Peptides against a protein of PDB entry 4N78. Designs and how they scored, part 33

Target 1, 186 residues: chain A of PDB entry 4N78
Amino acid sequence: HFQVICRLLGYQGIAVVMEELLKVVKSLLQGTILQYVKTLMEVMPKICRLPRHEYGSPGILEFFHHQLKDIVEYAELKTVCFQNLREVGNAILFCLLIEQSLSLEEVCDLLHAAPFQNILPRVHVKEGERLDAKMKRLESKYAPLHLVPLIERLGTPQQIAIAREGDLLTKERLCCGLSMFEVILT
Target 2, 155 residues: chain B of PDB entry 4N78
Amino acid sequence: MAELQMLLEEEIPGGRRALFDSYTNLERVADYCENNYIQSADKQRALEETKAYTTQSLASVAYLINTLANNVLQMLDIQASQLRRMESSINHISQTVDIHKEKVARREIGILTTNKNTSRTHKIIAPANLERPVRYIRKPIDYTILDDIGHGVKW

## One batch from the design tools (peptide; made by RFdiffusion4, then SolubleMPNN)

Design b1_p10_5_s4 (from b1_p10_5, 4 letters changed)
Fold by OpenDDE base, seed 4:
Structure b1_p10_5_s4 (fold): chain B 186 residues (1-186), chain C 155 residues (1-155), chain A 10 residues (1-10)
Amino acid sequence: as target 1 above (186 residues)
Amino acid sequence: as target 2 above (155 residues)
Amino acid sequence: MYLPMFQPPP
């Protein structure tokens, strides 16, 4: 589904969706979540010492449960604050999955374009084969497919310009060095 | 442009008119041949004259048809060439627009991106002393613990 | 060969 979304929306559509999601997340964080966090900070026990390890994990858990009982029993925390946190989490996951899907699409595009752009894959060399010979053979095989040089030779100035721009746009992809998800986490 | 116009406005219509006139002339020739055959004392000569007129008429019509056909073919070739040029122009515009749209889209999404920090994952230096893999006793994962996590349809 | 336009008989 995310792959289809990426294909349908393209870069522009993805940008719009991401911007709107960021607005929503910002609104949730700075609004409702912040208010609840402030309230929780106010009602948080001022002194919460670590119990002795001798009480074991269950005893320690019970201790904290008792200390935080009023917070845990706060109904709005579960219904509103945790829900908003889930929404934020979902938004983050959505962004992650979109970026991953987009990266996959971009990688596929790069791979498909590679023969036309003189980008050769690393050839697996079997024992006894010369890497250089194999690479030269591949270069020779794909040389006629090099789009920009072909158009530069046969095309009009306008076609050459378009081909160069298209080539550049094809090579420059987000997956090569950019991350949207890192921006979302900031 | 001038050649196509000449073909469309003069040569092809002219050829069609010539064929029409030829039709009328053929009718006159037929009438003449019929009357000549009836009135002629020498039927053999009249027949030979009719054959001659028929051959000439057929040749004339064939020539007119051939000329018209060639003009039509030439017209079509010119039109096809014009269409190809137009297609090329449209494709050029389309590609230019697409590139522009792509650039705009990339700028927009680019605002939402940062450079990938290849955070060198701190090589979790595996502690030199590989603690002997404590025999992982596979405790069956109790998936019921997850029943309360998420929007799963409780059946 | 320009085939002469068929002239109808007089």
Scores: peptide ipSAE 0.033, ipTM 0.773, DockQ to the pose 0.005
Fold by OpenDDE base, seed 2:
Structure b1_p10_5_s4 (fold): chain B 186 residues (1-186), chain C 155 residues (1-155), chain A 10 residues (1-10)
Amino acid sequence: as target 1 above (186 residues)
Amino acid sequence: as target 2 above (155 residues)
Amino acid sequence: MYLPMFQPPP
């Protein structure tokens, strides 16, 4: 699903969605969540000492349950605050999954374009084969597919310009050095 | 442009008219040949004359058709070439617009990105000896380990 | 070869 979303929205659509999502998250964090956190800090027991171990795990649990009873019984915490936290969590996950999906699409694009851009992978060399000879053969094999040099030789000035720009846009992808998710976390 | 105009306005219409006129003329020639053969005392001569007219007529019509056909083909070739040029121009514009849109989109999304801190995560050099995946044996959590941690009264 | 336009007999 996220891959389809990435394909449908493209860079522009993703940017818009991410921007709006960030606004929503910011609003939730600075608004409702912050207020509840402040309230919780105020009602939090000032002194919460560890009970004696002699009470055992059940007794200790009961102790903390009693100390936090007012917080646990605060209905709005569960219905509003936790809901908002879920929304924030979902937003974060959404951003992560979008970035991952986009990265996959970009990598696929790069791989598909590679033969046309004179980007050749390092080939596995079997024992006894010379890497250089194999690479030269590969280069020669794909040389006719190099799009920009081909267009530079046969195309009009306008076509050459478009080809160069297209080549650049194909090579420069977000996955090569940029992260959206890191921005979301800051 | 001038050549196409000449073909459309003069050569092709002219060729069509010529064919139409030729049709009318052929009918007249046929009538003449028939009458000449009937009235002529020398039937052999009349027949030879008819053969000559027939040959000439067929050759003339064939020439007119060929000329017209060639003019039409030439017209179509010129038009096809013009369409191809227009298509190419439109494609170039479209590609330019698409590239521009893509650049704008990339700038927009770029604002929402930061450089990947390639923290030199130490290449987790896979230890040469792949430690056999130690079967995760779920050891029960011994909670007594925490008994010595805290201000609890030791009995 | 310009084939003359067929002229009908007079």
Scores: peptide ipSAE 0.034, ipTM 0.778, DockQ to the pose 0.005
Fold by OpenDDE base, seed 1:
Structure b1_p10_5_s4 (fold): chain B 186 residues (1-186), chain C 155 residues (1-155), chain A 10 residues (1-10)
Amino acid sequence: as target 1 above (186 residues)
Amino acid sequence: as target 2 above (155 residues)
Amino acid sequence: MYLPMFQPPP
């Protein structure tokens, strides 16, 4: 699903969705969640020490239940605050999964473009073969596929410009050095 | 542009009119040949004249058709060439727009990104003194070590 | 070869 979303939205759509999602998260954190946290801090027992083990498990449980009774019985905590926290969590996960999916798509694009951009994988060398010779043969084999040099030789100035820009855009991907998720976490 | 216009507005319509006029003329020639054959005392001569007119008429029509056909073909070739040029232009514009859109999109999403913290793999500086691998002596885990820490049940 | 338009005999 996330892969399909990435393909459908593209960079533009993803950016819009992420921005709006961040706004929502910010609103939830600075609004409702912050208010509940403040309230919880106020009602939290000032001193909540671990009871002695001599009280046994039931006694310890009862102790904490009594100390936290007001918090436990606060219905809005479960229905509103925890729900908002779930929404924030879902948003974070969504962003993570989108970035991962986008990265996969970008890597695929890079791999597909590689032969046309003179980016060749390291070839396996059998015993007795020289890596350099094999790489040179491979380079020669794929030389006719190098798009930019081909267009520079045969194309119009306009085509050359487009080819160069296209090449640059193909090489420059977010996955190469940028993270959206890290921004979300800050 | 001028050549195409001339073909469309003058040559092809002119050729069509010429064919139409030829049709009318052929009818007149046919009537003439028929009457000439009926009225002529020398039927053989009349027949030879008819053959001559028929040959000339067919040649004329064939010429007109050929000329018109060539003009139509030329017109179509010019139009096809124009269409190809337009297609090329449209494609160029489309590509330019797509690149622009992509750049805009990348800028927008770029605002939402930061540089990946390449964990500089701290060069694990091998400690200068390779501590001799202390033979791992399996000491049984003494679970009682923590018995005195905290409020745990002392058995 | 321009074949003249066939003119019917007058």
Scores: peptide ipSAE 0.033, ipTM 0.777, DockQ to the pose 0.005
Fold by OpenDDE base, seed 3:
Structure b1_p10_5_s4 (fold): chain B 186 residues (1-186), chain C 155 residues (1-155), chain A 10 residues (1-10)
Amino acid sequence: as target 1 above (186 residues)
Amino acid sequence: as target 2 above (155 residues)
Amino acid sequence: MYLPMFQPPP
């Protein structure tokens, strides 16, 4: 689903969705969640000391249950506050999964473009073979596929300009050094 | 432009008229040959004359058709070339617009990004054993894989 | 080969 969303929305659509999602998250955090946190802080016991171990696990549990009774009985905590926290969590996960899916799509694009951009993988060298000789053979094999040099030789000035710009846009991807998720966490 | 205009306005209409005129002429020749054969005392000579006219008529019609066909083909080639040039121009504009849109989109999403802390991501050590290209097994997309992700309503 | 237009007999 996330891959399909990435393909459908593209960079622009993803940006818009992320911006709106951030607004929603901000609204939830600064509004409802903050209010509940303040309320919880007010009802939180000012002094909560560890009971003596002599009371055993049941007694200790009962002690904490009694100390936190006001919080446990706060019905809106479960119905509203936890729901809002789930929404924030879902938003964060959504952003993460979108970024991961986008990165996969970008990597695929880079891999597909690589032979046309003179980006060749390092060839495995068997014992006794020279890496340089294999790489030269590979370069020679794919040399006719190099798009920009080909267009520079055969194309019009306009085609050359478009080819260069397209080449640059193909090489420059978010996955190479940028993260959206880190911005969302900040 | 001048060549196409000449073909459209002069050569092709002229060829069509010539072919039409040829039809009328052929009818007259046929009438002549029939009458000549009926009236002639020497039927053999009349027949040979008819054969000669028939051969000449067929040759002339063939020439007219060939000339007209070549002119039409030439016209179509010129038009096809014009269409290809137009298509090329449209494609160039389209590509320019697409590149521009892409640049704008990248700027927009770029505002929402920060530099990845190059923590030494574990070198994706290419597994020393290049797993044999696992035959692309088309795994059906299991859409249920995401059903457990998040706090959505489990139906 | 320019084939002359067939001229009908007079």
Scores: peptide ipSAE 0.034, ipTM 0.767, DockQ to the pose 0.005

Design b1_p10_6_s1 (from b1_p10_6, 5 letters changed)
Fold by OpenDDE base, seed 4:
Structure b1_p10_6_s1 (fold): chain B 186 residues (1-186), chain C 155 residues (1-155), chain A 10 residues (1-10)
Amino acid sequence: as target 1 above (186 residues)
Amino acid sequence: as target 2 above (155 residues)
Amino acid sequence: MKLPMFEPPP
């Protein structure tokens, strides 16, 4: 589904969706969640000492349950605050999955374009084969497919310009060095 | 352009008219040959004359048809070439627009991106003493531990 | 009757 979404929206559509999601997340964080966090901070026990380990895990759990009883019983925390946190979480996950899907699509595009752009795959060299010879053979094999040089030789100035721009756009992808998800986390 | 116009406006219509005129002429020749044969005392000579006219007429018609056909073919070739040129032009415009759209889109999404912090993976300095890989004895995951966890319908 | 003359093929 995310792959299809990426294909349908393209860079522009993804940008718009991500921007809107960021707005929503910001609104949730600065609005409702912040208010509940402030309220929770006010009702938090001022002194919560760690019980002795001798009480065991159940005893320690009961201790904290008792200390936090008022918070746990706060109905709005479960219905509103946690829901908003889920929404934020979902938004983050959505962004992550979109980025991953986009990266996959971009990688596929790069791989498909590679033979036309003089980008040769790393060839596994079996024992006894010279890497250089194999690489040279590959270069020779794909040399006729190099699009930009081909168009530069045979094309009009306009075609050459378009080919160069297209080549550049094909090579430059987000997956090569950019992250949207990191921006979302900040 | 001038050649195509000449073909469309002059040569092809002219060829069609010539064929039509040829039809009318053929009818006249046929009538002549028939009457000549009937009236002639020398039937053999009349027949030979008819054969000659028939051959000439057929040759003329064949020539007219061939000429017209060639003109039509030439017209079609020119039109096909024009269409290819138009297609090329449209494609160039389309590509230019697409590139522009892509650039705009990339700028927009670029605002929402940052450089991937290649987290310098702290070289996990492999401890010098490679602890001998403790043979991971795969303890079979006892899934029976999960039998009591969840609303599984005990059949 | 004047016979219509056809143009001879070239």
Scores: peptide ipSAE 0.029, ipTM 0.747, DockQ to the pose 0.005
Fold by OpenDDE base, seed 5:
Structure b1_p10_6_s1 (fold): chain B 186 residues (1-186), chain C 155 residues (1-155), chain A 10 residues (1-10)
Amino acid sequence: as target 1 above (186 residues)
Amino acid sequence: as target 2 above (155 residues)
Amino acid sequence: MKLPMFEPPP
């Protein structure tokens, strides 16, 4: 699903969605969640001492339940605050998954373009073969597919310009060094 | 442009008019031949004259049709060339617009990005003692360890 | 690798 979303929205659509999600998250954090946190801080017991170990696990639980009774009985925490936290969490996860999916698409694009851009994978050399000779053969094999040099030789000035720009755009991808998710976490 | 204009405004209309005139002339020739045959005492001569006119008329019409056809073909070739040029121009504009849109989109999403912190992967300090490559003894993967994992339908 | 097209915020 996320891959399809990435393909449909493209960079622009993804940017818009992420910006809106960030606004929503900001609104939730600074609004409802902050208000509930403040309220909780006010009602939080000022002194919470650890009960003696002798009371056992049930006694300790009962102790904390009693001290936190007002908080536990605050129904709005479960229905509103926790829901908002869930929404924030979902938004974060959404952004993560979108970035991952986008990165995969970008890598695929790079791989598909590689033969046309003189980007050759490092070939495995069997024992006794010279890496240089094998690479030269590979380069020679794919040389006719190099798009920019081909267009520079056969194309119009306008076509050459477009080809160069296209080549650059193909090489420059977010996955090469940029992260959206890190921005969201900050 | 001048050649196409000449074809459209002069040559092709002229050829069409010539064919139309030829039709009218053929009708007159036919009438003449018919009357000549009826009135002539020498029917054989009249027939030979009719044959001659028929041959000439057919040749003339064939020539006119051929000329007109060639002019139309030439016109179409010129128009096809113009269309190809127009297509090329449209494609160029389209590509330029697409590149521009892509650049704008990339700028927009770029605002939402930061440089990936190359996690300084702690240099895996190669343990000083290069433990001698323990000969990877391919222990056969004992798949029996998986026998207890999962409700395999014991048939 | 500074992707010039993707200007990271300063």
Scores: peptide ipSAE 0.011, ipTM 0.740, DockQ to the pose 0.423
Fold by OpenDDE base, seed 1:
Structure b1_p10_6_s1 (fold): chain B 186 residues (1-186), chain C 155 residues (1-155), chain A 10 residues (1-10)
Amino acid sequence: as target 1 above (186 residues)
Amino acid sequence: as target 2 above (155 residues)
Amino acid sequence: MKLPMFEPPP
């Protein structure tokens, strides 16, 4: 699903969605969540000491339940605060999954473009074969597919310009060195 | 453009008119030949004259058709060339627009990105001293260690 | 060779 979304939205659409999500997250964090956190901090017992182990697990649980009774009974925490936190979490996950999907798409694009850009993978050499010789053969084999040099030889100035720009755009992808998710986390 | 216009407005319509006129003329020639043959005392001469007119008529029509056909073909070739040029232009514009859109989109999304912290794979410098695999001795978790930290409610 | 245009018989 996320792959399809990435394909449909493209960079622009993804950017818009991400920006809006960030706004929503910011609004939730700075608004309702912050308010509830402040309230919780105020209601939080000033002294929450660990009970003695002698009380056993049930006693310890009861102790904390008693101390946190006001917090636990605060219905709005479950209905509003936790919901908002869930929304934030979902938004973060959405962003992560979008970025991952986009990265996969970009990698695929790079791989598909590679033969046309004189980017050849290292080939497996059998015993007795020279890697260099094999690579040279491959380079020679795929040389006619090199788009930019081909267009430079046969194309109009306009076509050459477009080809170069296209080549550059194809090579420069977000996955090569940029992260959206890291921005979301900061 | 001027050549195409001339073909469309003058040569092809003119050729069509010429063919139409030729049709009318052929009818007249046929009538003449028929009457001439009927009225002529020298049937052989009349026949030879008819043959001559027939040959001339056929040649004329063939010429007119050929000329018209060539003009139409030329017209089509010019139009085809124009269409190809137009297609090329449209493609160029389309590509330019697409590249521009892509650049804009990339700028927009780029604002939302930061450089990946390439965690310098700290060369895990294998500690020179291979610490002998300390045999994991399962020490029972002494829970009593935490006993002194908790201010338990003194009953 | 431009074939002469057929002239109708008088």
Scores: peptide ipSAE 0.029, ipTM 0.752, DockQ to the pose 0.005
Fold by OpenDDE base, seed 2:
Structure b1_p10_6_s1 (fold): chain B 186 residues (1-186), chain C 155 residues (1-155), chain A 10 residues (1-10)
Amino acid sequence: as target 1 above (186 residues)
Amino acid sequence: as target 2 above (155 residues)
Amino acid sequence: MKLPMFEPPP
């Protein structure tokens, strides 16, 4: 699903969605969640010491239940605060999954474009074979597929310009050095 | 442009008219040859004259058809070339617009990104000695370590 | 060679 979303939205759509999600998250954090946290801090027992072990596990549980009774019985905590936290969590997960999906798509694009951009994978060399010789052979094999040099030789100035721009856009991807998710976490 | 216009406005219409006129003329020639053969005392001469007209008429029609066909083909070639040029221009514009849109989109999403902290993840140099996977032995949690924490009664 | 246009008999 996230891959499909990435394909449908593209960079523009993803940017818009991410921006709006950030606004929502900010609003939730600075608004409702902050208020509940402040309230919880106020009602939190100032001194909550561990009860004596002599009370046993049931007694200890009852002790904490009693100390936190006001918090546990705070109905809005469950219905509103936890819901908002779920929304924030979902937003974070959404952003993470979108970034991962986008990265996969970008990597696929890079891999598909590689033969046309003179980007060759490191070939596995069997014992006794010279890596350099294999690489040269591979380079020679794919040389006719190099798009930019081909267009530079055969194309119009306008076509050359477009090819160069397209090549650059293909090479420069977010996955190469940028992270959206890190921005969301800050 | 001038050549295409000449073909469309002059050469092709002119060729069509010529063919039409030729058709009418051929009918007249046929009538003439028939009458001439019937009325002539020298049938052999009349026949030879008919053969001459037939040959001439066929050659003329063939020439007119060929000329018209060539003009039509030339017209189509010019039009096809014009269409190809237009297509190329449209494609160029489309690609330029797409590239521009992509650049704008990338700038927008770029604002929402930061440089990946290449945390020098210390190359977990796989220790040369693959420590044998120490079988995870579930050690029972010793809860007695917590006995000194709090108001616990030491028995 | 431009073949002469056929002239109909008079």
Scores: peptide ipSAE 0.029, ipTM 0.753, DockQ to the pose 0.005

